# Designs tried in a protein design run: peptides against a protein of PDB entry 5ONS. Part 15

Target 1, 181 residues: chain A of PDB entry 5ONS
Amino acid sequence: MFKKFDEKENVSNCIQLKTSVIKGIKNQLIEQFPGIEPWLNQIMPKKDPVKIVRCHEHIEILTVNGELLFFRQREGPFYPTLRLLHKYPFILPHQQVDKGAIKFVLSGANIMCPGLTSPGAKLYPAAVDTIVAIMAEGKQHALCVGVMKMSAEDIEKVNKGIGIENIHYLNDGLWHMKTYK

## One batch from the design tools (peptide; aimed at target 1 K87 F90 A136)

Design b2_p14_1_s4 (made by RFdiffusion4, then SolubleMPNN; from b2_p14_1, 4 letters changed)
Fold by OpenDDE base, seed 4:
Structure b2_p14_1_s4 (fold): chain B 181 residues (1-181), chain A 14 residues (1-14)
Amino acid sequence: as target 1 above (181 residues)
Amino acid sequence: SHDELAEEVKKKLE
């Protein structure tokens, strides 16, 4: 989603959200990520305005005090940014790729099934379309936010093709954006 | 800072 993203070229505008809209978004976030509920007031304090940075390709980034928290495309599901995920790693269920897959993930490549079934990988139960944090063998922090294109069961059974779609990864355009005020 | 730490982690992952 952000492989060729550039803040100067791909940001259209920024809007401040009304209270009612913010409430709706918070409810949606809790529905998507139930574990975030106890932390949501810390992540999105009531006293702080919430903004949406509108980008090309129908991408929207949810921000508070310039911090990039979540993003979505075409009003689909929200994804946490890696920066937020590093602070709150439990927001997403995890999958772990082997060491060999790291360089490909960091190039924006989708995660192939063998990279999730190898001895250095860890594949946890997850349904198709689940948003997941991609961990790496021997690393503590997520390197990617992805979407299960197959269930964990099918990834193990079929073990070929795209297992997880790469949505946001370290060193992509969103990562380099850092903040927006 | 968090940003500095994140950048360091990124470098270690590459």
Scores: peptide ipSAE 0.045, ipTM 0.679, DockQ to the pose 0.047
OpenDDE base, seeds 1, 2, 3, 5: peptide ipSAE 0.044, 0.042, 0.043, 0.042; ipTM 0.675, 0.666, 0.666, 0.671

Design b2_p14_2 (made by RFdiffusion4)
Pose (drawn by RFdiffusion4):
Structure b2_p14_2 (pose): chain A 181 residues (1-181), chain P 14 residues (1-14)
Amino acid sequence: as target 1 above (181 residues)
Amino acid sequence: MFHSSNASSLKPHL
């Protein structure tokens, strides 16, 4: 989603949200990520203004104190930014690719099933369309936010095709936009 | 929910 994204060519503007809208978004975040509820007062303090950074192709980025928290396209599901995920790694279920796939996902490639079924990889049960944190064999931190395109069981069996869609990866355009200011 | 053991030592930011 952000492979060729930068602030100049992709950010149209930034709107500050009213209280009515903030509550609605928080509710959606709760519905989508149940375990995030106890942490929202910390992530989105009552005191701080909440802004949406509007981007081309109907991408929205939720910001608090200039920190990028979540993003979505159209009115689709919210995804945590990798920076938020690094602070709260439990927000998402995990999938671990083998170390050989690291170079490909850091270049924006989708995750193929061999990257999840090979030694060094760990594949956990997941239904299709689940938003997952991509972990790497031998790495402590997540490197990609992905969406299951095949269920985990199908990935084990079919073992060919895109297993996980690469949505956001380390040092993509979104990662380079450290803060909005 | 399933989590990778690689991240077991990570804690929430306070």

Design b2_p14_2_s1 (made by RFdiffusion4, then SolubleMPNN; from b2_p14_2, 7 letters changed)
Fold by OpenDDE base, seed 1:
Structure b2_p14_2_s1 (fold): chain B 181 residues (1-181), chain A 14 residues (1-14)
Amino acid sequence: as target 1 above (181 residues)
Amino acid sequence: MYYSEEAASLKPAK
């Protein structure tokens, strides 16, 4: 989603949200990520304005105090930014790729099944279309936010093709955006 | 290790 993203070229505008809209978004976030509920007042304090950065290709980024928190495309599900996920790693279920897959993930490539089934990888139960945090063998922090294109069961069984779609990864355009005020 | 430090240790594939 952000492989060729550049703030100067791909951001259209920024709007401040009304309180009613913010409440709706918070409810949606809790529905998507139940574990975030106790932390939501810390992540999005009531006193702080919430903004949407509108980008090309129907991408929207939710921000508070300049921090990029979540993003979505075409009014689909919200994804946490890696920067938020690093602070709150429990927001998403995890999958772990082996060392060999790291360089490909960081190039924006989708995650192939063998990178999730080989020694050093850890594959946890997850249904297709689940948004997941991609961990790397030997690393503490997620290197990617992805979407399961196969269930964990099918990844193990088929063990070929795209297991997880790469949505947002370290050092992509969104990562380099860092803040927006 | 700080988040940015770990991220910096991961170099994108060219």
Scores: peptide ipSAE 0.030, ipTM 0.625, DockQ to the pose 0.048
OpenDDE base, seeds 2, 3, 4, 5: peptide ipSAE 0.024, 0.026, 0.024, 0.026; ipTM 0.607, 0.625, 0.601, 0.616

Design b2_p14_2_s2 (made by RFdiffusion4, then SolubleMPNN; from b2_p14_2, 7 letters changed)
Fold by OpenDDE base, seed 2:
Structure b2_p14_2_s2 (fold): chain B 181 residues (1-181), chain A 14 residues (1-14)
Amino acid sequence: as target 1 above (181 residues)
Amino acid sequence: MYYSEEAASLKPAV
């Protein structure tokens, strides 16, 4: 989603949200990420304005105090930014790729099944279309936010093709955006 | 192990 993203070229505008809209978004976030509920007031304090950065390709980024928190495309599901996910690793279920897959993930490549079934990888139960944090063997922080294109069960059984779609990864355009005030 | 100094700095203080 952000392989060729550049803040200067791909951001259209930024709007401050009304209270009612913020409430709706918070409810959506809790629905998608139940574990975030106790932390939501910390992540999105009531006293702080919430903004949406509107980008090309129908991408929207939710921000508070300049921090990029979540993003979505075409009114689809919200994804946490890696920066938020690093602060709250439990927001997403995890999958772990082996060492060999790291370089490909960091180039924006989708995660192939063998990278999730090989020694050093860890594959946890997850349904298709689940948004997941991609961890890496021997690494502390998630390197990617992805979407299961196959269930974990099918990844193990089929063990070929795209297991997880790469949505957002370290050093992509969103990562380099850092803040927006 | 962290991917970068910046990523490491994002880890919450515990």
Scores: peptide ipSAE 0.031, ipTM 0.664, DockQ to the pose 0.107
OpenDDE base, seeds 1, 3, 4, 5: peptide ipSAE 0.026, 0.023, 0.025, 0.029; ipTM 0.637, 0.628, 0.630, 0.604

Design b2_p14_2_s3 (made by RFdiffusion4, then SolubleMPNN; from b2_p14_2, 6 letters changed)
Fold by OpenDDE base, seed 3:
Structure b2_p14_2_s3 (fold): chain B 181 residues (1-181), chain A 14 residues (1-14)
Amino acid sequence: as target 1 above (181 residues)
Amino acid sequence: MYYSEEAASLKPAL
């Protein structure tokens, strides 16, 4: 989603949200990520304005105090940014790729099934379409946010083709945006 | 907990 993304070229404008819209978004976030509920007032304090950065390709980025928190495309599901996920790693269920897959993930490649079933990888139960944090063998922080294109069970059984779609990865255009106020 | 330079070190050498 952000392989060729640049703040100067791909951001259209930034708008401040009304209170009613913010409440609706918070409810959506709790529905998608139940574990975030106790932390949501810390992530999005009531006293702080919430903004949406509108980008090309119908991408919207949710921000508070310039910090990039979540993004979505075409009013689809919200994804946490890697920067938020590094602060709150429990927001998403995890999957772990082996050391050999790291360089491909960081090039924006989708994650193939063998990279999730090999020694050094860890595959946890997850349904198709689940948004997941991609961890790397021997590393503490997530390197990618992805979407399950197969269930964990099918990844193990078939062990062929795209297991997880790469949505946002370390050092992509969104990562380099850092802040927007 | 915050993101760290460890995450950046994941980038492979080119």
Scores: peptide ipSAE 0.025, ipTM 0.641, DockQ to the pose 0.052
OpenDDE base, seeds 1, 2, 4, 5: peptide ipSAE 0.024, 0.022, 0.024, 0.022; ipTM 0.623, 0.624, 0.624, 0.616

Design b2_p14_2_s4 (made by RFdiffusion4, then SolubleMPNN; from b2_p14_2, 9 letters changed)
Fold by OpenDDE base, seed 1:
Structure b2_p14_2_s4 (fold): chain B 181 residues (1-181), chain A 14 residues (1-14)
Amino acid sequence: as target 1 above (181 residues)
Amino acid sequence: MYYSDEVASLQPAK
């Protein structure tokens, strides 16, 4: 989603959201990520304005005090940014790729099944279309936010093709954006 | 905290 993203080239505008819209978004976030509910007032304090940065390709980035929190495309599901996920790693279920897959993930490549079934990888139960945090063998923080394109069960038994779609990864355009005031 | 030293090691050199 952000492989060729550049703030100067791909951001259209920024709008401040009304209270009613913010409440709706918060409810959606809790539905998508139930574990975030106790932390939502810390992540999005009531006194702080919430903004949406509108980008090309129907991408929207939710921000509070300049921090990039979540993003979505075409009014689909919200994804946490890696920067938020690093603070709150429990927001998403995890999958772990082996050491060999790291370089490919960081190039924006989708995650192939063998990178999830090989020694050093850890594959946890997850249904297709689940948004997941991609961990790396021997690393503490997630290097990618992805979407399961196959169930964990199918990844194990088929063990070929795209297992997880790469949505947002370290050093992509969103990562380098850092803040938006 | 946005990332650890481990994550930083994955970043391109400036």
Scores: peptide ipSAE 0.030, ipTM 0.594, DockQ to the pose 0.068
OpenDDE base, seeds 2, 3, 4, 5: peptide ipSAE 0.029, 0.023, 0.028, 0.029; ipTM 0.614, 0.621, 0.614, 0.613

Design b2_p14_3 (made by RFdiffusion4)
Pose (drawn by RFdiffusion4):
Structure b2_p14_3 (pose): chain A 181 residues (1-181), chain P 14 residues (1-14)
Amino acid sequence: as target 1 above (181 residues)
Amino acid sequence: EHEEFAEEVKEELE
């Protein structure tokens, strides 16, 4: 989603949200990520204004104190930014690719099933369309936010094709936009 | 190991 994204060519503007809208978004975040509920007062304090950074192709980025928290396209599901995920790794279920796939996902490639079924990888049950945190064999921190394109069981069996869609990865355009200011 | 790390971070935050 952000492979060729930068602030100059992709950010149209930034709107500050009203209280009515903030509550609705928080509710959607709760529905989508149940375990995030106890942490929302910390992530989105009552005191701080909440802004949406509007981007080309109907991408929205939710910001608080200039920190990028979540993003979505159209009115689709919210995804946590990798920076928010690094602060709260438990927000998403995990999938671990083998170390050889690291270089490919950092270049924006989708995750192929061999990257999840090979030694060093760890594949956990997941239904299709689940938003997952991609972990790397031997690495402590997540490197990609993905969406299951095939269920985990199908990935084990079919073992060919895109297993996980790469949505956001370390040092993509979104990662480079450390803050909005 | 990643799940344990996530739980550790969660406990520290609590």

Design b2_p14_3_s1 (made by RFdiffusion4, then SolubleMPNN; from b2_p14_3, 6 letters changed)
Fold by OpenDDE base, seed 1:
Structure b2_p14_3_s1 (fold): chain B 181 residues (1-181), chain A 14 residues (1-14)
Amino acid sequence: as target 1 above (181 residues)
Amino acid sequence: MHDELAAEVKKKLE
């Protein structure tokens, strides 16, 4: 989603959200990520304005005090930014790729099944279309936010093709955007 | 602190 994303070229505008819209978004976030509920007032304090940075390709980035928190495309599901995920790593269920897959993930490549089934990888139960945090063998922090294109069961059974779609990865255009006020 | 963490993560993963 952000492989060739550039703030100067791909951001259209920024709008401040009304209270009712913010409430709706918070409810959606809790529905998508139940574990975030106790932390949501810390992440999005009631006294702080919430903004959406509108980008090309129907991408929207939710921000508070300049921090990029979540993003979505075409009014689909929200994804946490890696910067938020690093603060709150429990927001997403995890999957772990082996060491050999790291360089490919960091190039924006989708995650192939063998990178999730090989020694050093850890594959946890997850249904297709689940948003997941991609961890790496021997690393503490998530390097990617992805979407399961196959169930964990099918990844192990078929063990070929795209297992997880790479949505947002460390050092991509969104990562380099850092803040927006 | 977050910026320092981000830099560390980047360095360790690349």
Scores: peptide ipSAE 0.068, ipTM 0.708, DockQ to the pose 0.049
OpenDDE base, seeds 2, 3, 4, 5: peptide ipSAE 0.046, 0.033, 0.044, 0.040; ipTM 0.674, 0.639, 0.662, 0.651

Design b2_p14_3_s2 (made by RFdiffusion4, then SolubleMPNN; from b2_p14_3, 7 letters changed)
Fold by OpenDDE base, seed 1:
Structure b2_p14_3_s2 (fold): chain B 181 residues (1-181), chain A 14 residues (1-14)
Amino acid sequence: as target 1 above (181 residues)
Amino acid sequence: DHDELAQKVAEALE
């Protein structure tokens, strides 16, 4: 989603949200990520304005005090930014790729099944379309936010093709955006 | 602090 993203070229505008809209978004976030509920007042304090940075290709980034929190495309599900995920790693269920897959993930490539079934990888139960944090063998912090394109069960059985779609990865355009005030 | 740490992580993974 952000492989060729550049803040100067791909941001259209920024709007401040009304209270009612913010409440709706918070409810949606809790529905998507139940574990976020106890932390939501810390992540999005009531006293702080919430903004949406509107980008090309129907991408929207939710921000508070300039911090990039979540993003979505075409009014689909919200994804946490890696920067938020690093602070709250429990927001998403995890999958772990082997060491050999790291360089490909960081190039924006989708995660192939063998990278999730090989020694050093860890594949946890997850349904198709589940948003997941991609961890790496021997690393503490998430490398990527992805979406399961196959269930964990099917990844193990088929063991070929795209297992997880790469949505947002370290050093992509969103990562380099850092903040937006 | 957090931003610096995150950047270090990204660099270490390359």
Scores: peptide ipSAE 0.053, ipTM 0.717, DockQ to the pose 0.047
OpenDDE base, seeds 2, 3, 4, 5: peptide ipSAE 0.052, 0.045, 0.046, 0.052; ipTM 0.673, 0.676, 0.669, 0.673

Design b2_p14_3_s3 (made by RFdiffusion4, then SolubleMPNN; from b2_p14_3, 6 letters changed)
Fold by OpenDDE base, seed 5:
Structure b2_p14_3_s3 (fold): chain B 181 residues (1-181), chain A 14 residues (1-14)
Amino acid sequence: as target 1 above (181 residues)
Amino acid sequence: MHEELAQQKQEELE
């Protein structure tokens, strides 16, 4: 989603949200990520304005005090940014790729099934379309936010093709955006 | 401080 993203070229505008809209978004976030509810007052303090940075390709980034928290495309599901996920790693269920897959994930490549079934990988039960944090063998922090394109069961059985779509990864355009006031 | 942490993560994962 952000492989060729550039803040100067791909950001259209920024809008400040009304209280009612913020409440709706918080409810959506709790629905998507039930474990985030106790932390929302810390992540999105009531006193702080919430903004949406509107980008090309119908991408919207939710921000508080310039910090990039979540993003979505075409009013689809919200994804946490890697920067937020690093602070709250429990927001998403995890999958782990082997060491060999790291360089490909960090180039924006989708995660292929063999990278999830190899000895260094750890594949946990997950349904298709589940948003997941991509961990790596021997690493502490998530390197990618992805979406299951196959169930964990099918990844193990078929073991061929795209298992997880790479949505946002370390050093992509969103990562380099850092903040937006 | 925050950018330093980000750099550490980058160095870890690369």
Scores: peptide ipSAE 0.255, ipTM 0.813, DockQ to the pose 0.047
OpenDDE base, seeds 1, 2, 3, 4: peptide ipSAE 0.219, 0.249, 0.230, 0.226; ipTM 0.801, 0.814, 0.805, 0.803

Design b2_p14_3_s4 (made by RFdiffusion4, then SolubleMPNN; from b2_p14_3, 6 letters changed)
Fold by OpenDDE base, seed 1:
Structure b2_p14_3_s4 (fold): chain B 181 residues (1-181), chain A 14 residues (1-14)
Amino acid sequence: as target 1 above (181 residues)
Amino acid sequence: MHDELALKVAEELE
């Protein structure tokens, strides 16, 4: 989603959200990520304005005090930014790729099944379309936010093709955007 | 804390 993303070229505008819209978004976030509920007032304090950075290709980034928190495309599901996920790593269920897959993930490539089934990888139960944090063998922090394109069961069974779609990864355009005030 | 985490992530990518 952000492989060729550039703030200067791909951001259209930024709007401040109304209270009612913010409440709706918070409810959606809790539905998507139940574990975030106790932390949501810390992440999005009631007294702080919430903004949407509108980008090309129907991408929207939710921000508070300049920090990039979540993003979505075409009013689909929200994804946490890696910067938020690093602070709250429990927001998403995890999958772990082996060492060999790291360089490909960091190039924006989708995660192939063998990178999730080989020694050093850890594949946890997850249904297709689940948003997941991609961890890596020997690394502490998530490298990528992805979407399961196959169930964990099918990844192990078929063990070929795209297991997880790469949505947002370290050093992509969103990562380098860092803040927006 | 945010800057500290960013630094740690950068070190992991070396």
Scores: peptide ipSAE 0.170, ipTM 0.788, DockQ to the pose 0.052
OpenDDE base, seeds 2, 3, 4, 5: peptide ipSAE 0.163, 0.155, 0.142, 0.169; ipTM 0.782, 0.778, 0.773, 0.787

Design b2_p14_4 (made by RFdiffusion4)
Pose (drawn by RFdiffusion4):
Structure b2_p14_4 (pose): chain A 181 residues (1-181), chain P 14 residues (1-14)
Amino acid sequence: as target 1 above (181 residues)
Amino acid sequence: EEEIEELAEEAREE
């Protein structure tokens, strides 16, 4: 989603949200990520203004104190930014690719099933369309936010094709936009 | 901070 994304060519503007809208977005975040509820007062303090950074292709980035928290396209599901996920790794279920796939996902490639079924990889049960944190064998921190394109059981069996769609990865355009200011 | 670390470990194991 952000492979060729930068602030100049992709950010149209930034709107500050009203209280009515903030509550609605928080509710959606709760529905989508149940375990995030106890942490929202910390992530989105009552005191701080909440802004949406509007981007080309109907991408929205939710910001608080200039920190990028979540993003979505159209009115689709919210995804945590990798920076928010690094602060709260438990927000998403995990999938671990083998170390050989690291170089490919850092270049924006989708995750193929061999990257999840090979030694060094760990594949956990997940239904299709689940938003997952991609972990790497031997790495402590997540490197990609993905969406299951095949269920985990199908990935074990079919073992060919895109297993996980790469949505956001370390040092993509979104990662380079450290803050909005 | 400790609670986040614990939850992070649990989430990684699952």

Design b2_p14_4_s1 (made by RFdiffusion4, then SolubleMPNN; from b2_p14_4, 7 letters changed)
Fold by OpenDDE base, seed 4:
Structure b2_p14_4_s1 (fold): chain B 181 residues (1-181), chain A 14 residues (1-14)
Amino acid sequence: as target 1 above (181 residues)
Amino acid sequence: DKLIQELAEQSRAE
């Protein structure tokens, strides 16, 4: 989603959200990520304005005090940014790729099934379309946010093709935005 | 990996 993304070229505008809209978004976030509920007031304090940064390709980024928290495309599901995920790693269920897959993930490549079934990988139960944090063998922090294109069960059975779509990865265009006020 | 470590540390510091 952000492989060719550049803040200067791809940001269109920024809008401040009304209180009622913010409440709706918070409810959506809790629905998507139930474990975030106890932390949501810390992540999105009531006193702080919430903004949406509108970008090309129908991308929207949710921000508070310039911090990039979540993003979505075409008003689909919200994804946490890696920066938020590093602070709250439990927001997403995890999958782990082997060491050999790291360089490909960091180039924006989708995660292939063998990279999830190899000895250095860890594949946890997950349904298709689940948003997941991609961990790596020997690494402590998530390097990618992805979407299951197959269930974990099918990844194990088929063990070929794209298992997880790469949505956001370390050092991509979104990562380089850092903040936006 | 040096890059991943540096990026992760930067994220945690912010």
Scores: peptide ipSAE 0.057, ipTM 0.694, DockQ to the pose 0.051
OpenDDE base, seeds 1, 2, 3, 5: peptide ipSAE 0.046, 0.039, 0.039, 0.041; ipTM 0.691, 0.682, 0.686, 0.671; seed 5 fails the geometry check

Design b2_p14_4_s2 (made by RFdiffusion4, then SolubleMPNN; from b2_p14_4, 8 letters changed)
Fold by OpenDDE base, seed 2:
Structure b2_p14_4_s2 (fold): chain B 181 residues (1-181), chain A 14 residues (1-14)
Amino acid sequence: as target 1 above (181 residues)
Amino acid sequence: SALIEELAAQSRAA
């Protein structure tokens, strides 16, 4: 989603949200990520304005105090940014790729099944379309936010093709934004 | 690679 993304070229505008809209978004976030509920008040303090950075390709980034928290495309599901995920690793279920897959993930490549089934990888139960944090062998912080294109069970059985779609990865255009006020 | 390790370090600092 952000492989060719550049803040200077792809950001259109930024809008501060009304209280009612913020409440609706918080409810959506809790529905998507139930474990975030106890933390939502510190992630999105009531006293702090919530903004949406509108980008090209119908991408919206939710921000608080300049921190990029979540993003979505075409009013689809929210994804946490890697920066938020690093602070709250439990927001997403995890999958772990082997060491050899790291360079490909960081190039924006989709995660192939063998990178999830090989020694050094760890594949956990997950259904198709589940948003997941991509961990890597020997690394403690997520390298990527992805979407399961196959179930974990099918990844193990078929072990061919794209297992997880790469949505947001370290050093992509979103990562380089860092903050936006 | 050096880049991968740098990115890993950056993630730890986040």
Scores: peptide ipSAE 0.163, ipTM 0.819, DockQ to the pose 0.046
OpenDDE base, seeds 1, 3, 4, 5: peptide ipSAE 0.131, 0.142, 0.143, 0.070; ipTM 0.781, 0.800, 0.781, 0.739

Design b2_p14_4_s3 (made by RFdiffusion4, then SolubleMPNN; from b2_p14_4 with E1D E10K E13A)
Fold by OpenDDE base, seed 4:
Structure b2_p14_4_s3 (fold): chain B 181 residues (1-181), chain A 14 residues (1-14)
Amino acid sequence: as target 1 above (181 residues)
Amino acid sequence: DEEIEELAEKARAE
């Protein structure tokens, strides 16, 4: 989603959200990520304005005090940014790729099934379309946010093709934005 | 390969 993304070229505008809209978004976030509920007040304090940064390709980024929190495309599901995910690693269920897959993931490549079934990988139960944090063998922080294109069960059975779509990865265009006020 | 942790640590320092 952000492989060719550049803040200067791809940001269109920024809007401040009304209180009622913010409440709706918070409810959506809790629905998508139930574990976030106890933390949502410190992630999105009531006193702080919430903004949407509108970008090309129908991308929207949710921000508070310039911090990039979540993003979505074409009003689909919200994804946490890696910067937020690093602070709250439990927001997403995890999958782990082997060491050999790291360089490909960091180039924006989708995660292939063998990289999830190899000895250095860890594949946890997950349904298709689940948003997941991609961890790497021997590493502590997520390197990617992805979407299951196959269930974990099918990844194990088929073991070829795209298992997880790469949505946002370390050092991509979104990562380089850092903040937006 | 320390790129992942290096990037994460820099982010915390920002």
Scores: peptide ipSAE 0.376, ipTM 0.861, DockQ to the pose 0.047
OpenDDE base, seeds 1, 2, 3, 5: peptide ipSAE 0.353, 0.353, 0.367, 0.361; ipTM 0.855, 0.856, 0.859, 0.858

Design b2_p14_4_s4 (made by RFdiffusion4, then SolubleMPNN; from b2_p14_4, 5 letters changed)
Fold by OpenDDE base, seed 2:
Structure b2_p14_4_s4 (fold): chain B 181 residues (1-181), chain A 14 residues (1-14)
Amino acid sequence: as target 1 above (181 residues)
Amino acid sequence: DEEIERLAEESRAR
């Protein structure tokens, strides 16, 4: 989603959200990520305005105090940014790729099934279309946010093709955006 | 791949 993304070229505008809209978004976030509820007031304090950075390709980035928290495309589901996920790693279920897959993931490549079934990888139960945090063998923090294109069960059985779509990865265009006020 | 943990430190800078 952000492989060729550039803040200067792909951001259209930024709007400050009304209270009612913020409430709706918070409810959506809790629905998507039930475990976030106790932390939501810390992530999105009531005293702080919430903004949406509108980008090309129907991408919207939710921000508070310039911090990029979540993003979505075409009014689809919200994804946490890696920057938020690093602080709250429990927001998403995890999958772990082997060491060999790291360089490819960091280039924006989708995660192939063998990278999730090989020694060093850890594949946890997950349904297709589940948004997941991609962990790496021997690393503590996520390197990628992805979407299961196959269930974990099918990844193990088929073990061929794209298992997880790479949505957001370290050093992509969103990562380099850092902040937006 | 040491880059992962290095970059992750940036996330906690608030």
Scores: peptide ipSAE 0.638, ipTM 0.934, DockQ to the pose 0.051
OpenDDE base, seeds 1, 3, 4, 5: peptide ipSAE 0.255, 0.619, 0.576, 0.278; ipTM 0.819, 0.931, 0.918, 0.830

